Peptides against a protein of PDB entry 3VA4. Designs and how they scored, part 1

Scores and structures below are computed, not measured.

Target 1, 107 residues: chain A of PDB entry 3VA4
Amino acid sequence: EPIGQLRLFSGTHGPERDFPLYLGKNVVGRSPDCSVALPFPSISKQHAVIEISAWNKAPILQDCGSLNGTQIVKPPRVLPPGVSHRLRDQELILFADFPCQYHRLDV
Below, numbering starts at 1 at the first letter of every chain, in headers, positions and changes, except where a header shows other numbers.
Peptide ipSAE is a variant of ipSAE made for these designs: the mean of its two directions, with the distance scale d0 fixed at 1.0 Angstrom where the peptide's residues are scored. Compare it only between designs on the same protein; published cut-offs may not carry over.
The geometry check fails a fold that doesn't show the stated peptide or that is severely misdrawn somewhere.

## One batch from the design tools (peptide; made by RFdiffusion4, then SolubleMPNN)

Design b1_p9_1_s4
Fold by OpenDDE base, seed 5:
Structure b1_p9_1_s4 (fold): chain B 107 residues (1-107), chain A 9 residues (1-9)
Amino acid sequence: as target 1 above (107 residues)
Amino acid sequence: AAAAAANAA
């Protein structure tokens, strides 16, 4: 069962997309085999990872040394590569210039 | 996309 969701907001790339997040490592990247596949040039093949260790724990977001970075929106912060960030429900994230939102599912 | 996959990022 999915424990969370990552929403890619609509934009010049197209409509909104929702990606389920599961226990373990959910890789965000341009590569088609990523759990969160964002097939856009500015997204690194392996851009970031959202790791969920348990259903009752906040996910951990890490940038994987992406070219164009990963940022938290509120308050604004660039994530240094490999540094763990605990995601809060409804948190807004930028992968490169693509705004996304993490949402915990009540399942 | 195929074009995106070929990029260096």
Scores: peptide ipSAE 0.032, ipTM 0.641, DockQ to the pose 0.230
Fold by OpenDDE base, seed 2:
Structure b1_p9_1_s4 (fold): chain B 107 residues (1-107), chain A 9 residues (1-9)
Amino acid sequence: as target 1 above (107 residues)
Amino acid sequence: AAAAAANAA
């Protein structure tokens, strides 16, 4: 069962989508075999990774050297490739121009 | 998951 969820907000691309996040590495990218598959041209094939080491630990987000970047919304900043960012519950993230939100599931 | 479009990204 999932430990967290990544929400892709609705937009010009279509309706909101929710992606389950599991223990281990959850790859975000355009490739269809990614755990969080975002099939949009501006998303890199392997764009970023959300790693969850334990249910009671904050996930780690890393950009994988994406073309169009990964950003945190509050406070706004671009994540340097390969640098670990510890996600907070309800954190807002931009993958390229696509706004998403991480939230922890209570299980 | 839907298939990707070809791109350099």
Scores: peptide ipSAE 0.034, ipTM 0.654, DockQ to the pose 0.207
Fold by OpenDDE base, seed 4:
Structure b1_p9_1_s4 (fold): chain B 107 residues (1-107), chain A 9 residues (1-9)
Amino acid sequence: as target 1 above (107 residues)
Amino acid sequence: AAAAAANAA
């Protein structure tokens, strides 16, 4: 059962896409086997990870040393590799230049 | 939906 959702907004790459997020590690990356597969050249094969534990269903976002970075939108900052960021509901994130939004599901 | 291969990122 999905605990959250990551929305990739529509853009020059194509239409909006929604990805379910589950307990454990949800890898964001260009590789097709990623939970959140973003098949774009500027996205690293394993770009970031959204980890959700049973203890705390609020996801932890970490950049995995991506080439083009991960950014928090408000307040704006680059997320240094390996630094944990607790995602807030409706939070906006940039993976490289791709805007995404986290949504907590009611479960 | 595709995927990327020979890129450095």
Scores: peptide ipSAE 0.037, ipTM 0.662, DockQ to the pose 0.211
Fold by OpenDDE base, seed 3:
Structure b1_p9_1_s4 (fold): chain B 107 residues (1-107), chain A 9 residues (1-9)
Amino acid sequence: as target 1 above (107 residues)
Amino acid sequence: AAAAAANAA
């Protein structure tokens, strides 16, 4: 069962999409085999990773050396590649220019 | 889920 969800907000690319997040590594990227597949040219093939080690621990977000970066919206921060960021519930994230939101599922 | 072509990004 999914532990969390990553929402890609609607935009010029199309409607909102919701991606389930599971225990382990949830790779965000343009490649079709990514857990969170964002098939857009500005997204790196392996862009970032959301790692969930346990249902009762906050996920860790890391940029994977993406071309166009990963940013936290509030407070605003550009994530250096490979540096762990603990995600908060309802956190807003930019993968390149694509706004997303993480939320924890109560399961 | 159609992915973008492999390239620099």
Scores: peptide ipSAE 0.034, ipTM 0.647, DockQ to the pose 0.193

## One batch from the design tools (peptide; made by RFdiffusion4, then SolubleMPNN)

Design b1_p19_2_s3
Fold by OpenDDE base, seed 2:
Structure b1_p19_2_s3 (fold): chain B 107 residues (1-107), chain A 19 residues (1-19)
Amino acid sequence: as target 1 above (107 residues)
Amino acid sequence: SAAAAAAAAKAAANLAAEA
Protein backbone atom coordinates (compact mmCIF):
# COMPACT_ATOMS: atom_id res chain seq x y z
CA GLU B 1 0.00 0.00 0.00
CA PRO B 2 1.42 3.39 -0.98
CA ILE B 3 2.35 5.96 1.63
CA GLY B 4 2.27 8.92 -0.71
CA GLN B 5 1.34 9.99 -4.17
CA LEU B 6 2.90 12.15 -6.83
CA ARG B 7 0.42 13.65 -9.26
CA LEU B 8 1.52 14.80 -12.69
CA PHE B 9 -1.00 17.40 -13.78
CA SER B 10 -2.59 17.23 -17.19
CA GLY B 11 -1.00 19.23 -19.96
CA THR B 12 0.16 19.18 -23.54
CA HIS B 13 1.78 15.81 -22.80
CA GLY B 14 -1.56 14.22 -21.97
CA PRO B 15 -3.91 13.53 -19.07
CA GLU B 16 -3.21 13.63 -15.36
CA ARG B 17 -1.31 10.67 -13.91
CA ASP B 18 -0.96 9.58 -10.29
CA PHE B 19 2.13 7.70 -9.16
CA PRO B 20 2.19 5.78 -5.87
CA LEU B 21 5.11 6.42 -3.53
CA TYR B 22 6.46 3.75 -1.20
CA LEU B 23 8.98 3.36 1.59
CA GLY B 24 12.52 3.82 0.33
CA LYS B 25 13.73 5.65 -2.74
CA ASN B 26 11.23 6.63 -5.40
CA VAL B 27 13.20 7.75 -8.44
CA VAL B 28 11.71 10.36 -10.74
CA GLY B 29 13.04 10.20 -14.27
CA ARG B 30 12.72 9.47 -17.94
CA SER B 31 13.95 5.90 -17.58
CA PRO B 32 11.06 3.43 -17.73
CA ASP B 33 12.25 1.63 -14.59
CA CYS B 34 11.81 4.73 -12.44
CA SER B 35 9.11 4.65 -9.76
CA VAL B 36 7.84 7.88 -11.27
CA ALA B 37 8.47 7.41 -14.96
CA LEU B 38 8.13 10.66 -16.91
CA PRO B 39 8.94 9.69 -20.50
CA PHE B 40 9.68 13.19 -21.74
CA PRO B 41 12.87 14.47 -23.41
CA SER B 42 13.33 17.34 -20.96
CA ILE B 43 13.38 14.94 -17.99
CA SER B 44 16.73 13.38 -17.10
CA LYS B 45 16.98 9.57 -17.03
CA GLN B 46 17.39 9.86 -13.28
CA HIS B 47 16.09 13.32 -12.54
CA ALA B 48 15.27 13.34 -8.83
CA VAL B 49 14.53 11.07 -5.89
CA ILE B 50 11.81 11.10 -3.27
CA GLU B 51 12.94 9.14 -0.23
CA ILE B 52 10.41 8.05 2.38
CA SER B 53 11.91 6.66 5.58
CA ALA B 54 8.68 6.14 7.51
CA TRP B 55 4.94 6.59 7.04
CA ASN B 56 4.85 9.38 9.62
CA LYS B 57 7.87 11.31 8.35
CA ALA B 58 8.02 13.90 5.61
CA PRO B 59 9.62 12.62 2.42
CA ILE B 60 12.94 14.02 1.25
CA LEU B 61 13.21 15.30 -2.30
CA GLN B 62 16.61 15.64 -3.97
CA ASP B 63 17.50 16.68 -7.47
CA CYS B 64 20.02 14.24 -8.95
CA GLY B 65 21.90 16.76 -11.06
CA SER B 66 19.20 16.94 -13.68
CA LEU B 67 19.73 18.97 -16.82
CA ASN B 68 16.58 21.05 -16.52
CA GLY B 69 16.30 21.14 -12.75
CA THR B 70 13.81 20.64 -9.99
CA GLN B 71 11.92 23.54 -8.46
CA ILE B 72 9.50 24.14 -5.64
CA VAL B 73 6.61 26.32 -6.76
CA LYS B 74 5.45 28.01 -3.57
CA PRO B 75 7.51 29.67 -2.39
CA PRO B 76 9.61 29.51 -5.56
CA ARG B 77 12.93 27.76 -5.06
CA VAL B 78 15.39 26.01 -7.32
CA LEU B 79 16.70 22.87 -5.65
CA PRO B 80 20.49 22.58 -5.85
CA PRO B 81 21.60 19.07 -6.82
CA GLY B 82 21.88 16.69 -3.90
CA VAL B 83 20.41 19.09 -1.36
CA SER B 84 17.65 17.59 0.75
CA HIS B 85 14.24 19.23 0.65
CA ARG B 86 11.60 18.06 3.09
CA LEU B 87 8.32 17.78 1.23
CA ARG B 88 5.15 19.21 2.71
CA ASP B 89 1.77 17.71 1.98
CA GLN B 90 0.25 19.19 -1.17
CA GLU B 91 3.57 20.69 -2.22
CA LEU B 92 3.85 21.71 -5.85
CA ILE B 93 6.99 20.69 -7.71
CA LEU B 94 8.37 21.35 -11.17
CA PHE B 95 10.49 18.65 -12.75
CA ALA B 96 11.88 20.61 -15.66
CA ASP B 97 8.65 22.36 -16.73
CA PHE B 98 6.27 19.57 -15.70
CA PRO B 99 4.04 20.54 -12.76
CA CYS B 100 3.49 17.90 -10.11
CA GLN B 101 2.02 17.69 -6.63
CA TYR B 102 2.99 15.55 -3.67
CA HIS B 103 0.15 14.17 -1.56
CA ARG B 104 0.55 12.35 1.74
CA LEU B 105 -1.88 9.47 2.00
CA ASP B 106 -3.73 8.81 5.25
CA VAL B 107 -2.80 5.18 5.68
CA SER A 1 15.02 31.26 -18.61
CA ALA A 2 13.77 32.93 -15.45
CA ALA A 3 10.64 34.04 -17.26
CA ALA A 4 9.90 30.50 -18.44
CA ALA A 5 10.39 29.14 -14.93
CA ALA A 6 8.05 31.75 -13.49
CA ALA A 7 5.42 30.99 -16.10
CA ALA A 8 5.66 27.26 -15.38
CA ALA A 9 5.33 27.87 -11.65
CA LYS A 10 2.26 30.02 -12.19
CA ALA A 11 0.74 27.38 -14.43
CA ALA A 12 1.36 24.75 -11.76
CA ALA A 13 -0.42 26.85 -9.16
CA ASN A 14 -3.34 27.42 -11.48
CA LEU A 15 -3.62 23.72 -12.27
CA ALA A 16 -3.59 22.84 -8.58
CA ALA A 17 -6.32 25.37 -7.90
CA GLU A 18 -8.52 23.80 -10.56
CA ALA A 19 -7.97 20.26 -9.28
Scores: peptide ipSAE 0.043, ipTM 0.662, DockQ to the pose 0.046
Fold by OpenDDE base, seed 3:
Parts: sequence; structure tokens; C-alpha cells
Structure b1_p19_2_s3 (fold): chain B 107 residues (1-107), chain A 19 residues (1-19)
Amino acid sequence: as target 1 above (107 residues)
Amino acid sequence: SAAAAAAAAKAAANLAAEA
């Protein structure tokens, strides 16, 4: 079962979408075979990765050298490619210009 | 959440302004 969730907020692309996150590597990207498939031109085919090692540990977010970047909203931070960022529950993330939110699942 | 989306959009604009 999923142990986390990535929410893509509603926008010009359409309504809100929730993506389940599992143990291991959850790839975020434009490619349809990504765990978090964001089929938008500004998203790289393999844009970023959310790695979850255990249900009780914070996930690690890494940008994969994306064209349009990965950013944390608060506090504002551009993630250098390959640098680990430990995600906090409810953290707001920008993949290119697409706002998302990580949510830890308790049950 | 409309509020979260709006906040993220504003943050994106702020970050873009720094480029």
C-alpha cells in the first residue's frame, strides 16, 4: 500500500490529481512510465525522484538534472541536481511551474 | 487547495524574478 502521496494542484492542465508514493524510488517526470507521471512539456522525461526508505522516515527528493528545475516553496530553495532534500510532511514543491504537495500517510 | 496553489504560484513568480 502507499505510504505517501504527491498532490498535483489544479491548474490550467485540469483538476487536482493525487499520486501514491511507495517504498523505493518514485520517479517524477513526463514519461508515462514514471511513478508520478506529469505529461507536460515543461517537465523533463525523468525530472526528479522521491526515494522512500521506510514508512517512518522522511522521503528524499532529488532533482535529476531537469531542464526547468525543482524548487521548494517555503523556505524558497532551488534544488541543485543530485542533491538530497529531506521532505517534510505537507511540503510544497514546484516541478518546473507545477505546484505540488507531499503528504505523509499515517494509515 | 486553492490557497496552496495560489501560494505556490506566488512563490514561483518570486523565484523567477530572481533569475
Scores: peptide ipSAE 0.050, ipTM 0.682, DockQ to the pose 0.066
Fold by OpenDDE base, seed 1:
Structure b1_p19_2_s3 (fold): chain B 107 residues (1-107), chain A 19 residues (1-19)
Amino acid sequence: as target 1 above (107 residues)
Amino acid sequence: SAAAAAAAAKAAANLAAEA
């Protein structure tokens, strides 16, 4: 069962989409085999990773050296590649220019 | 650019407020 959810907000690309997040590495990227597949040109094939451990269900977000970056919205922060960021519930994330939101599930 | 990132962040915040 999913431990978290990543919501891609609606936009020019289309309607809102929700992606389940599981234990282990949830890769965010343009490649169709990514856990969170964002099939958009501005997204790197492997853009970022959201890792969730069994010990601590709070996700760790890392940019994977993406072309157009990964940012936290509030407070604003550009994530340096490979640097761990612990996600808070309801946290807003930009993958390139695509706004997303992390949601913790009660499981 | 920093300005573009700030604008995108503001848009994201507005979207979240609607949710």
Scores: peptide ipSAE 0.045, ipTM 0.664, DockQ to the pose 0.045
Fold by OpenDDE base, seed 4:
Structure b1_p19_2_s3 (fold): chain B 107 residues (1-107), chain A 19 residues (1-19)
Amino acid sequence: as target 1 above (107 residues)
Amino acid sequence: SAAAAAAAAKAAANLAAEA
């Protein structure tokens, strides 16, 4: 059962898409094997990871050394590779230039 | 490009303001 959701907002790439997030590692990347597959050239094959622990449903986001970076929108912050960021509900994220939003599900 | 990054940041800021 999904613990959270990552929403990719609509844009030039197409319509909005929602990705379920599960316990463990949810890889964000261009590779089709990623839990959050973003098949866009500006996204690294393995761009970032959203990890959800069993004892804490609040996800930890880390950039994986992506080419075009991972950013928190408000307050603005570029995530250095491998540095943990605890996601807040409704938090807005940029993977490269793709705006996304994390949503915690009621489970 | 720097211009593209700035445009993306502005769009993201607008989304943040509306959230």
Scores: peptide ipSAE 0.042, ipTM 0.649, DockQ to the pose 0.048

## One batch from the design tools (peptide; made by RFdiffusion4, then SolubleMPNN)

Design b1_p23_1_s2
Fold by OpenDDE base, seed 3:
Structure b1_p23_1_s2 (fold): chain B 107 residues (1-107), chain A 23 residues (1-23)
Amino acid sequence: as target 1 above (107 residues)
Amino acid sequence: SEAARERERAEMEALRAAAAAAA
């Protein structure tokens, strides 16, 4: 069962998509085998990773040295590659120019 | 709730605005 969810907001790319997040590493990237597959040219094949170590702990987001970056929206922050960012519930994230939101699921 | 949906919409729009500003 998923512990969290990453929502890709609707946009020019299409409708909203929701990606379940599980314990361990959830890779965000353009590659189809990523846990969060964002098949868009501006997304790196392996763009970022959301690691969930426990159901009751905040996930850790890291940019994987992506070409077009990973940013937290509020407050604004560009994530340096490999630097851990503790995700808050309802965190708004930009992978390249794609707006997403993390939220914890009640399980 | 209606209020929750409204807040979600506002957040989404703000996020898109931020995306545009960051691009």
Scores: peptide ipSAE 0.085, ipTM 0.656, DockQ to the pose 0.027
Fold by OpenDDE base, seed 5:
Structure b1_p23_1_s2 (fold): chain B 107 residues (1-107), chain A 23 residues (1-23)
Amino acid sequence: as target 1 above (107 residues)
Amino acid sequence: SEAARERERAEMEALRAAAAAAA
């Protein structure tokens, strides 16, 4: 059962998409085998990873050396590749220029 | 709630604005 969710907000690409996040590594990327598959040219094949080590711990977001970066919106911060960022509930994230939001599920 | 929905909308719009600025 998913314990988190990554929401891709609606936009020119189409409607909102919600991706379940599970314990372990949830890879964000353009490759179709990614847990969070964002099939857009500006997204790297393996763009970032959201690692959830336990249901009661904040997930860790890491950029994987993406071409167009991973950014936290509030407060603004570009994530250096491989540097761990603890995700807060309702965290607003940019993968390249795609607006997303992480939220913890009540499970 | 309605207020919560409005806040979410505002956050989404702010995020889109940030995305545009970062492009």
Scores: peptide ipSAE 0.142, ipTM 0.708, DockQ to the pose 0.027; fails the geometry check
Fold by OpenDDE base, seed 2:
Structure b1_p23_1_s2 (fold): chain B 107 residues (1-107), chain A 23 residues (1-23)
Amino acid sequence: as target 1 above (107 residues)
Amino acid sequence: SEAARERERAEMEALRAAAAAAA
C-alpha cells in the first residue's frame, strides 16, 4: 500500500506521471531500477531519495549529489547533498528542471 | 482535476521564476 505519491507534471517530456511512494527509501533517478524512474539525461542515475519511516511521519528528501540538483520551490531552496529536508504535503520539488509534487495519500 | 493540476503547474513555474529573479 503506497503511503505517498510523487507527481511529475506534464511538460515537453510528455504527460503527467504519478509514482507511488512506499515505506523505506524511494530513490529518484534516471536508472530504471529507481522507485521513481525519471528517464531523462539531466537526471542523475541516482539523483535523490525520499525516505518514509512511517505513515504518520513526514518523508525526508535528500539530494544524492546529483549533477543538476534538487530544489524546493516554496520557500525556494537548493538542497545541499545529503541534507535532510522534511517534505510537507503538497510540496513542490524540482529534480534538475523537472517539476514534481509530493502528496500524502489518505490511508 | 486536470484544471487543478494545471493551476498547480503554473504556480510552480511562477514561484520558480520569482525565486530566480530574486537571486
Scores: peptide ipSAE 0.173, ipTM 0.686, DockQ to the pose 0.028; fails the geometry check
Fold by OpenDDE base, seed 1:
Structure b1_p23_1_s2 (fold): chain B 107 residues (1-107), chain A 23 residues (1-23)
Amino acid sequence: as target 1 above (107 residues)
Amino acid sequence: SEAARERERAEMEALRAAAAAAA
């Protein structure tokens, strides 16, 4: 079962999309092989990773050296490549210029 | 609730503004 969800908010790119997140590494990127496939030119093929080690632990977000970066919105922070950021429930994230939100699922 | 929806809307707007500023 999915442990979390990554929501891509609606925008000029289209409607909202929700991606399930599972135990292990959930790769975010433009490549169709990614767990969270964001097929947009400004997204790197392998842009970032959300790693979930356990259902009762906060996921870890890392930028994978993306071209256009990964940012936490509140409080604002650009994530250095490879540096672990522990996601809080309802965390607002920018992958390049695409607004997303992580939330934990009540399993 | 209506309040929750309003907060979410405001957050989405802030996200979009931040994205635009970063571009």
Scores: peptide ipSAE 0.131, ipTM 0.701, DockQ to the pose 0.028

Design b1_p23_2_s1
Fold by OpenDDE base, seed 2:
Structure b1_p23_2_s1 (fold): chain B 107 residues (1-107), chain A 23 residues (1-23)
Amino acid sequence: as target 1 above (107 residues)
Amino acid sequence: AAAAEAAAAAAAAAAAAERRRNG
């Protein structure tokens, strides 16, 4: 069962999408085999990773050296490639220009 | 509110991202 959720907000690209997040590595990227598949040209094939080590621990977000970067919205911060960022519940994230939100599930 | 806040931030990144698309 999913431990978290990543929501891609609606935009010019289309409607909102919700992606389940599981224990282990959840790869965000343009490649269709990514856990969070974002099939958009501005997204790198392997853009970022959300790693969840346990249900009671905050996930770790890392940019994978993406072309257009990964950013935290509040406070605004560009994530350097490979640097671990501990996700907060309800955290707003940009993968390139795509606004997303992480949500911790009650499981 | 969250969606709007994220959208505003995304708009600032869009122009740069649009100029650099992955192959």
Scores: peptide ipSAE 0.361, ipTM 0.860, DockQ to the pose 0.268; fails the geometry check
Fold by OpenDDE base, seed 1:
Structure b1_p23_2_s1 (fold): chain B 107 residues (1-107), chain A 23 residues (1-23)
Amino acid sequence: as target 1 above (107 residues)
Amino acid sequence: AAAAEAAAAAAAAAAAAERRRNG
């Protein structure tokens, strides 16, 4: 069962998409084998990782040294590569120029 | 709305983003 969800908001790229997040490392990237596959040129092959552990269901987001960065929207902050950020429920995230939202699932 | 707030931030990020592959 997914523990969380990452929503990619609709835009010029297409409709809204929801990606399930599971225990372990959920890689966000352009590569089609990523857990969160964002097939866009501004997204790095391995852009970021959302890690969910059994000990703590609050996800940890890390940028993987992406070209166009990972940003928290509120309060605005660019994540330095490799620095752990604990995701809050309903947190708004930018992967490059793609707006997303994390949701914790009540399961 | 969350979507609108995120979209506004995305517009600013897009100005600095490069439409290219990393690695």
Scores: peptide ipSAE 0.408, ipTM 0.860, DockQ to the pose 0.187
Fold by OpenDDE base, seed 3:
Structure b1_p23_2_s1 (fold): chain B 107 residues (1-107), chain A 23 residues (1-23)
Amino acid sequence: as target 1 above (107 residues)
Amino acid sequence: AAAAEAAAAAAAAAAAAERRRNG
């Protein structure tokens, strides 16, 4: 069962998409074999990772040295590559210029 | 609305930094 969800908001690229997040490493990237596949040219093939160690622990987001970066919206900041960021429920994230939201599922 | 806030942040990010195509 998915433990979390990453929502890609609707935009010029198309409708909203919801990606299930599971225990372990959920790779965000342009590569089609990523857990969160964002097939856009501004997204790195391996852009970021959301690591979930347990259902009752906050996920860890890390940028993987992406070209266009990973950002937190509130407060606004660019994540340094490889530095762990603990995701809060409902946290707003930018992968490059693509707005997303993390949601914890009640499982 | 979270979507509107995220959209505004995305627009600001796109304006502040030139978007580059990844190889």
Scores: peptide ipSAE 0.352, ipTM 0.852, DockQ to the pose 0.254
Fold by OpenDDE base, seed 5:
Structure b1_p23_2_s1 (fold): chain B 107 residues (1-107), chain A 23 residues (1-23)
Amino acid sequence: as target 1 above (107 residues)
Amino acid sequence: AAAAEAAAAAAAAAAAAERRRNG
């Protein structure tokens, strides 16, 4: 079962979508084989990664050198490529211009 | 509320992202 979820909010691209997150590396990107597949031209083929090492540890978000960046909404911050960011529950994230939210699932 | 907050931030990023497409 998934231990986390990434929600893509609704927008001009379509309705809300929820992506399950599992132990290990959850790649966010335009490539269809990504765990979090965002099939939009502004998203890099491999845009970012959410790594979950254990169910009781906060996930780590890293930008993979994306063209349009990865940002934390609050406090506002552009993530430097390859720098580990510890995700908080309910954290709001931008992959390029796509607003998302991470949340921990109860398992 | 979370969606609205994220949407406001996304709007600022949209203009730049629209001008750059990944190959």
Scores: peptide ipSAE 0.406, ipTM 0.861, DockQ to the pose 0.250

Design b1_p23_2_s2
Fold by OpenDDE base, seed 2:
Structure b1_p23_2_s2 (fold): chain B 107 residues (1-107), chain A 23 residues (1-23)
Amino acid sequence: as target 1 above (107 residues)
Amino acid sequence: EEEEEEEEEEEEEEEEELRRELG
């Protein structure tokens, strides 16, 4: 069962899309083999990773050395490659120019 | 129906918050 969700907001790419997040490494990227597949040119093949070690722990977001970066919206912060960031529930994230939100699922 | 309307209202509020924080 998914223990989190990454929502990609609606935009020029199309409607909103929800991606289930599981225990372990959820790779965000343009590659169709990614858990969170964002098939957009500005997204790196392996852009970032959301690692969930347990259902009762905050996920860890890391940028994988993406071309166009990963940012937290509020408070504003660019994530340096390989630096761990603990995601809060309802946290807003930019992967390149694509706005997303992390949601914790009640399981 | 009421749960779907509440989910749509929450999504609109989240998008409005995002626009405010990016703007």
Scores: peptide ipSAE 0.015, ipTM 0.441, DockQ to the pose 0.021
Fold by OpenDDE base, seed 3:
Structure b1_p23_2_s2 (fold): chain B 107 residues (1-107), chain A 23 residues (1-23)
Amino acid sequence: as target 1 above (107 residues)
Amino acid sequence: EEEEEEEEEEEEEEEEELRRELG
């Protein structure tokens, strides 16, 4: 079962989409093989990774050296490539220009 | 309590790493 969720907000690309997150590495990227497939030109093929080590631990977000970056919205922070960032529940993330939100799921 | 202390230590390590990359 998914232990987290990444919500892509609605926008010019279309409606809202929810992506389940699982234990291990959840790759965010333009590639259709990514766990979080964002098929948009501004998204890198492998853009970022959300790693979940345990159901009771906060996920770790890392940018994978994306072209257009990964950012935390509040407080505003650009993630340098490979730097770990612990995701808080309901945290707002920008993958390039695409706003997303992490949600913890209780399972 | 232990989980909150582990979470605070992880945040401090992330801030230190960021300072090294931006320096």
Scores: peptide ipSAE 0.015, ipTM 0.436, DockQ to the pose 0.020
Fold by OpenDDE base, seed 1:
Structure b1_p23_2_s2 (fold): chain B 107 residues (1-107), chain A 23 residues (1-23)
Amino acid sequence: as target 1 above (107 residues)
Amino acid sequence: EEEEEEEEEEEEEEEEELRRELG
């Protein structure tokens, strides 16, 4: 079962999309092989990773050296490549210019 | 203060683990 969810908010790209997050590495990127496939030109092929080590631990977000960056919205923070960020429930993330929200699933 | 130190230590351990797996 999914342990978390990444929600891509609705926008110019289309409707809202929800991506299940599982134990281990959930790659965010433009590549169709990514767990979170964002098929947009501003997204890097491998843009970021959300790693979930356990159901009771916060996921770790890292930027993978993306062209257009990964940012936390509140408080505003640009994630340097390879620097870990613990995701809080309901945390808002920008992958390039695409707003997303992490949600922990109570499973 | 103690909760912040425990959170920082856990963040460093997870960062090191993730660096090893992403390299």
Scores: peptide ipSAE 0.015, ipTM 0.450, DockQ to the pose 0.021; fails the geometry check
Fold by OpenDDE base, seed 5:
Structure b1_p23_2_s2 (fold): chain B 107 residues (1-107), chain A 23 residues (1-23)
Amino acid sequence: as target 1 above (107 residues)
Amino acid sequence: EEEEEEEEEEEEEEEEELRRELG
């Protein structure tokens, strides 16, 4: 069962999309093989990863050396490649210019 | 600042845990 959710907000690209997050690595990227497939030119094939080690732990976000970066919105932070960032519930993330929100599921 | 430092310390500990699980 999914432990978390990543919401891509609606925008010029189209409607809102919700992606389930599971235990282990949830790759965010333009590749169709990614768990969070964002089929947009500004997204790297493998852009970032959300790793969930346990259902009771916060997910860890890492940028994979993306071209257009990964950013936390509040507080504002650009994630250097390979540096871990613990995701808080309701945290707002930018993958390139695409605003997303992490949501912890009550499982 | 103290809450940000505690969050950074928790992020470093979680990164070490992830490196241990991945290695």
Scores: peptide ipSAE 0.016, ipTM 0.453, DockQ to the pose 0.019

## One batch from the design tools (peptide; made by RFdiffusion4, then SolubleMPNN)

Design b1_p24_1_s4
Fold by OpenDDE base, seed 4:
Structure b1_p24_1_s4 (fold): chain B 107 residues (1-107), chain A 24 residues (1-24)
Amino acid sequence: as target 1 above (107 residues)
Amino acid sequence: SADAAAAAENEALEAARRAAAAAA
């Protein structure tokens, strides 16, 4: 069962979408093979990864060398490629210009 | 809390990165 959720907020691209996050690597990207598929031109085929460990369910976010970057909103931070960021519940993230929010599920 | 720990870890990591850059 999912351990977390990534919400893509509604916008000009369309309605809100929720993506379940599981143990292991959850790849965020434009490729339809990604577990978090964001089919938008400004998103890299493999844009970022959210990794969740069995030992520690707190997700680790890393940018995968995306063209248009990954940012944390509060406090504002641009994530250099490969730099780990541990996600907090309700954390707001920008993949390129697409705002998303992480939600930790109580499981 | 888990969120407080995450914030602290992130800040520590960034501080270490800044320190490493200053030393290089």
Scores: peptide ipSAE 0.296, ipTM 0.771, DockQ to the pose 0.029
Fold by OpenDDE base, seed 1:
Structure b1_p24_1_s4 (fold): chain B 107 residues (1-107), chain A 24 residues (1-24)
Amino acid sequence: as target 1 above (107 residues)
Amino acid sequence: SADAAAAAENEALEAARRAAAAAA
């Protein structure tokens, strides 16, 4: 069962979409093989990863050296490639120019 | 809370990064 959710807000690309997040690595990227597939030109094939450990179920976000970057909205922070960021519930994230939101699911 | 812990971890990491940059 999903431990969390990543919401892609609606925009010019289309309607809002929700992606389930599971234990282990959830890859965010343009590639259709990604757990969170964002099929947009500004998204790298493997853009970022949200890894959720079984130990504490804490979601850790890392940029994978994407072209257009990964940012936290509040407080504003650009994530250097490979640097771990522990996500908080309802945290707002920018993958390139696409706003998303992490949601912890109560299970 | 879990979120408070997350914030603390992130702040600690940032502080360490700033300290490393200052020492470089």
Scores: peptide ipSAE 0.364, ipTM 0.795, DockQ to the pose 0.028
Fold by OpenDDE base, seed 3:
Structure b1_p24_1_s4 (fold): chain B 107 residues (1-107), chain A 24 residues (1-24)
Amino acid sequence: as target 1 above (107 residues)
Amino acid sequence: SADAAAAAENEALEAARRAAAAAA
């Protein structure tokens, strides 16, 4: 079962979507093979990765050298490629210009 | 708290990067 969730907020692209996150690496990208598939031109085929080592540990977010970047909203941070960022519950993330939110599930 | 630990780790890493950049 999933131990985390990534929410893509509703927008011009369509309605809100929730993606389950599991232990291990969850790849975010335009490729349909990604765990979190965001089929939008501004998203890189393999854009970023969310790695979860344990349910009680903060996930690690890394940008994978994406074209249009990965950002944390508050406090605002642009993530350099390959640099680890620990995700807090309810963390707001921009993949390119698409706002998302990480949610830790209580399991 | 996982969230508190995450915040502390992020701040420590960012501070270290700033210090390294200033020393370079």
Scores: peptide ipSAE 0.411, ipTM 0.803, DockQ to the pose 0.028
Fold by OpenDDE base, seed 5:
Structure b1_p24_1_s4 (fold): chain B 107 residues (1-107), chain A 24 residues (1-24)
Amino acid sequence: as target 1 above (107 residues)
Amino acid sequence: SADAAAAAENEALEAARRAAAAAA
């Protein structure tokens, strides 16, 4: 059962998509093997990782040395590669230029 | 709460980065 969810907002790429997040490492990237597969050229094959240790603990987001970066929208923060960032519920994230939103599920 | 803890950890990390940069 998923512990969280990552929403990819609709845009020029297509409609909105929801990705389930599970305990452990959820890799975000262009590779189809990623938990959160974003098949777009501006996304690195291994772009970022969202690690969840428990349903009641804030997930940790890390950029994996992506080409086009990872950012938090509010408050605005550029994430240096490998630096941990704890995600709040409803956190807005930019992977390259793709806006996403983290949602903690009521498990 | 999880959100409050997340905010506190993030602020502490950012403060540390700023302090390190200022001391350099």
Scores: peptide ipSAE 0.403, ipTM 0.803, DockQ to the pose 0.029

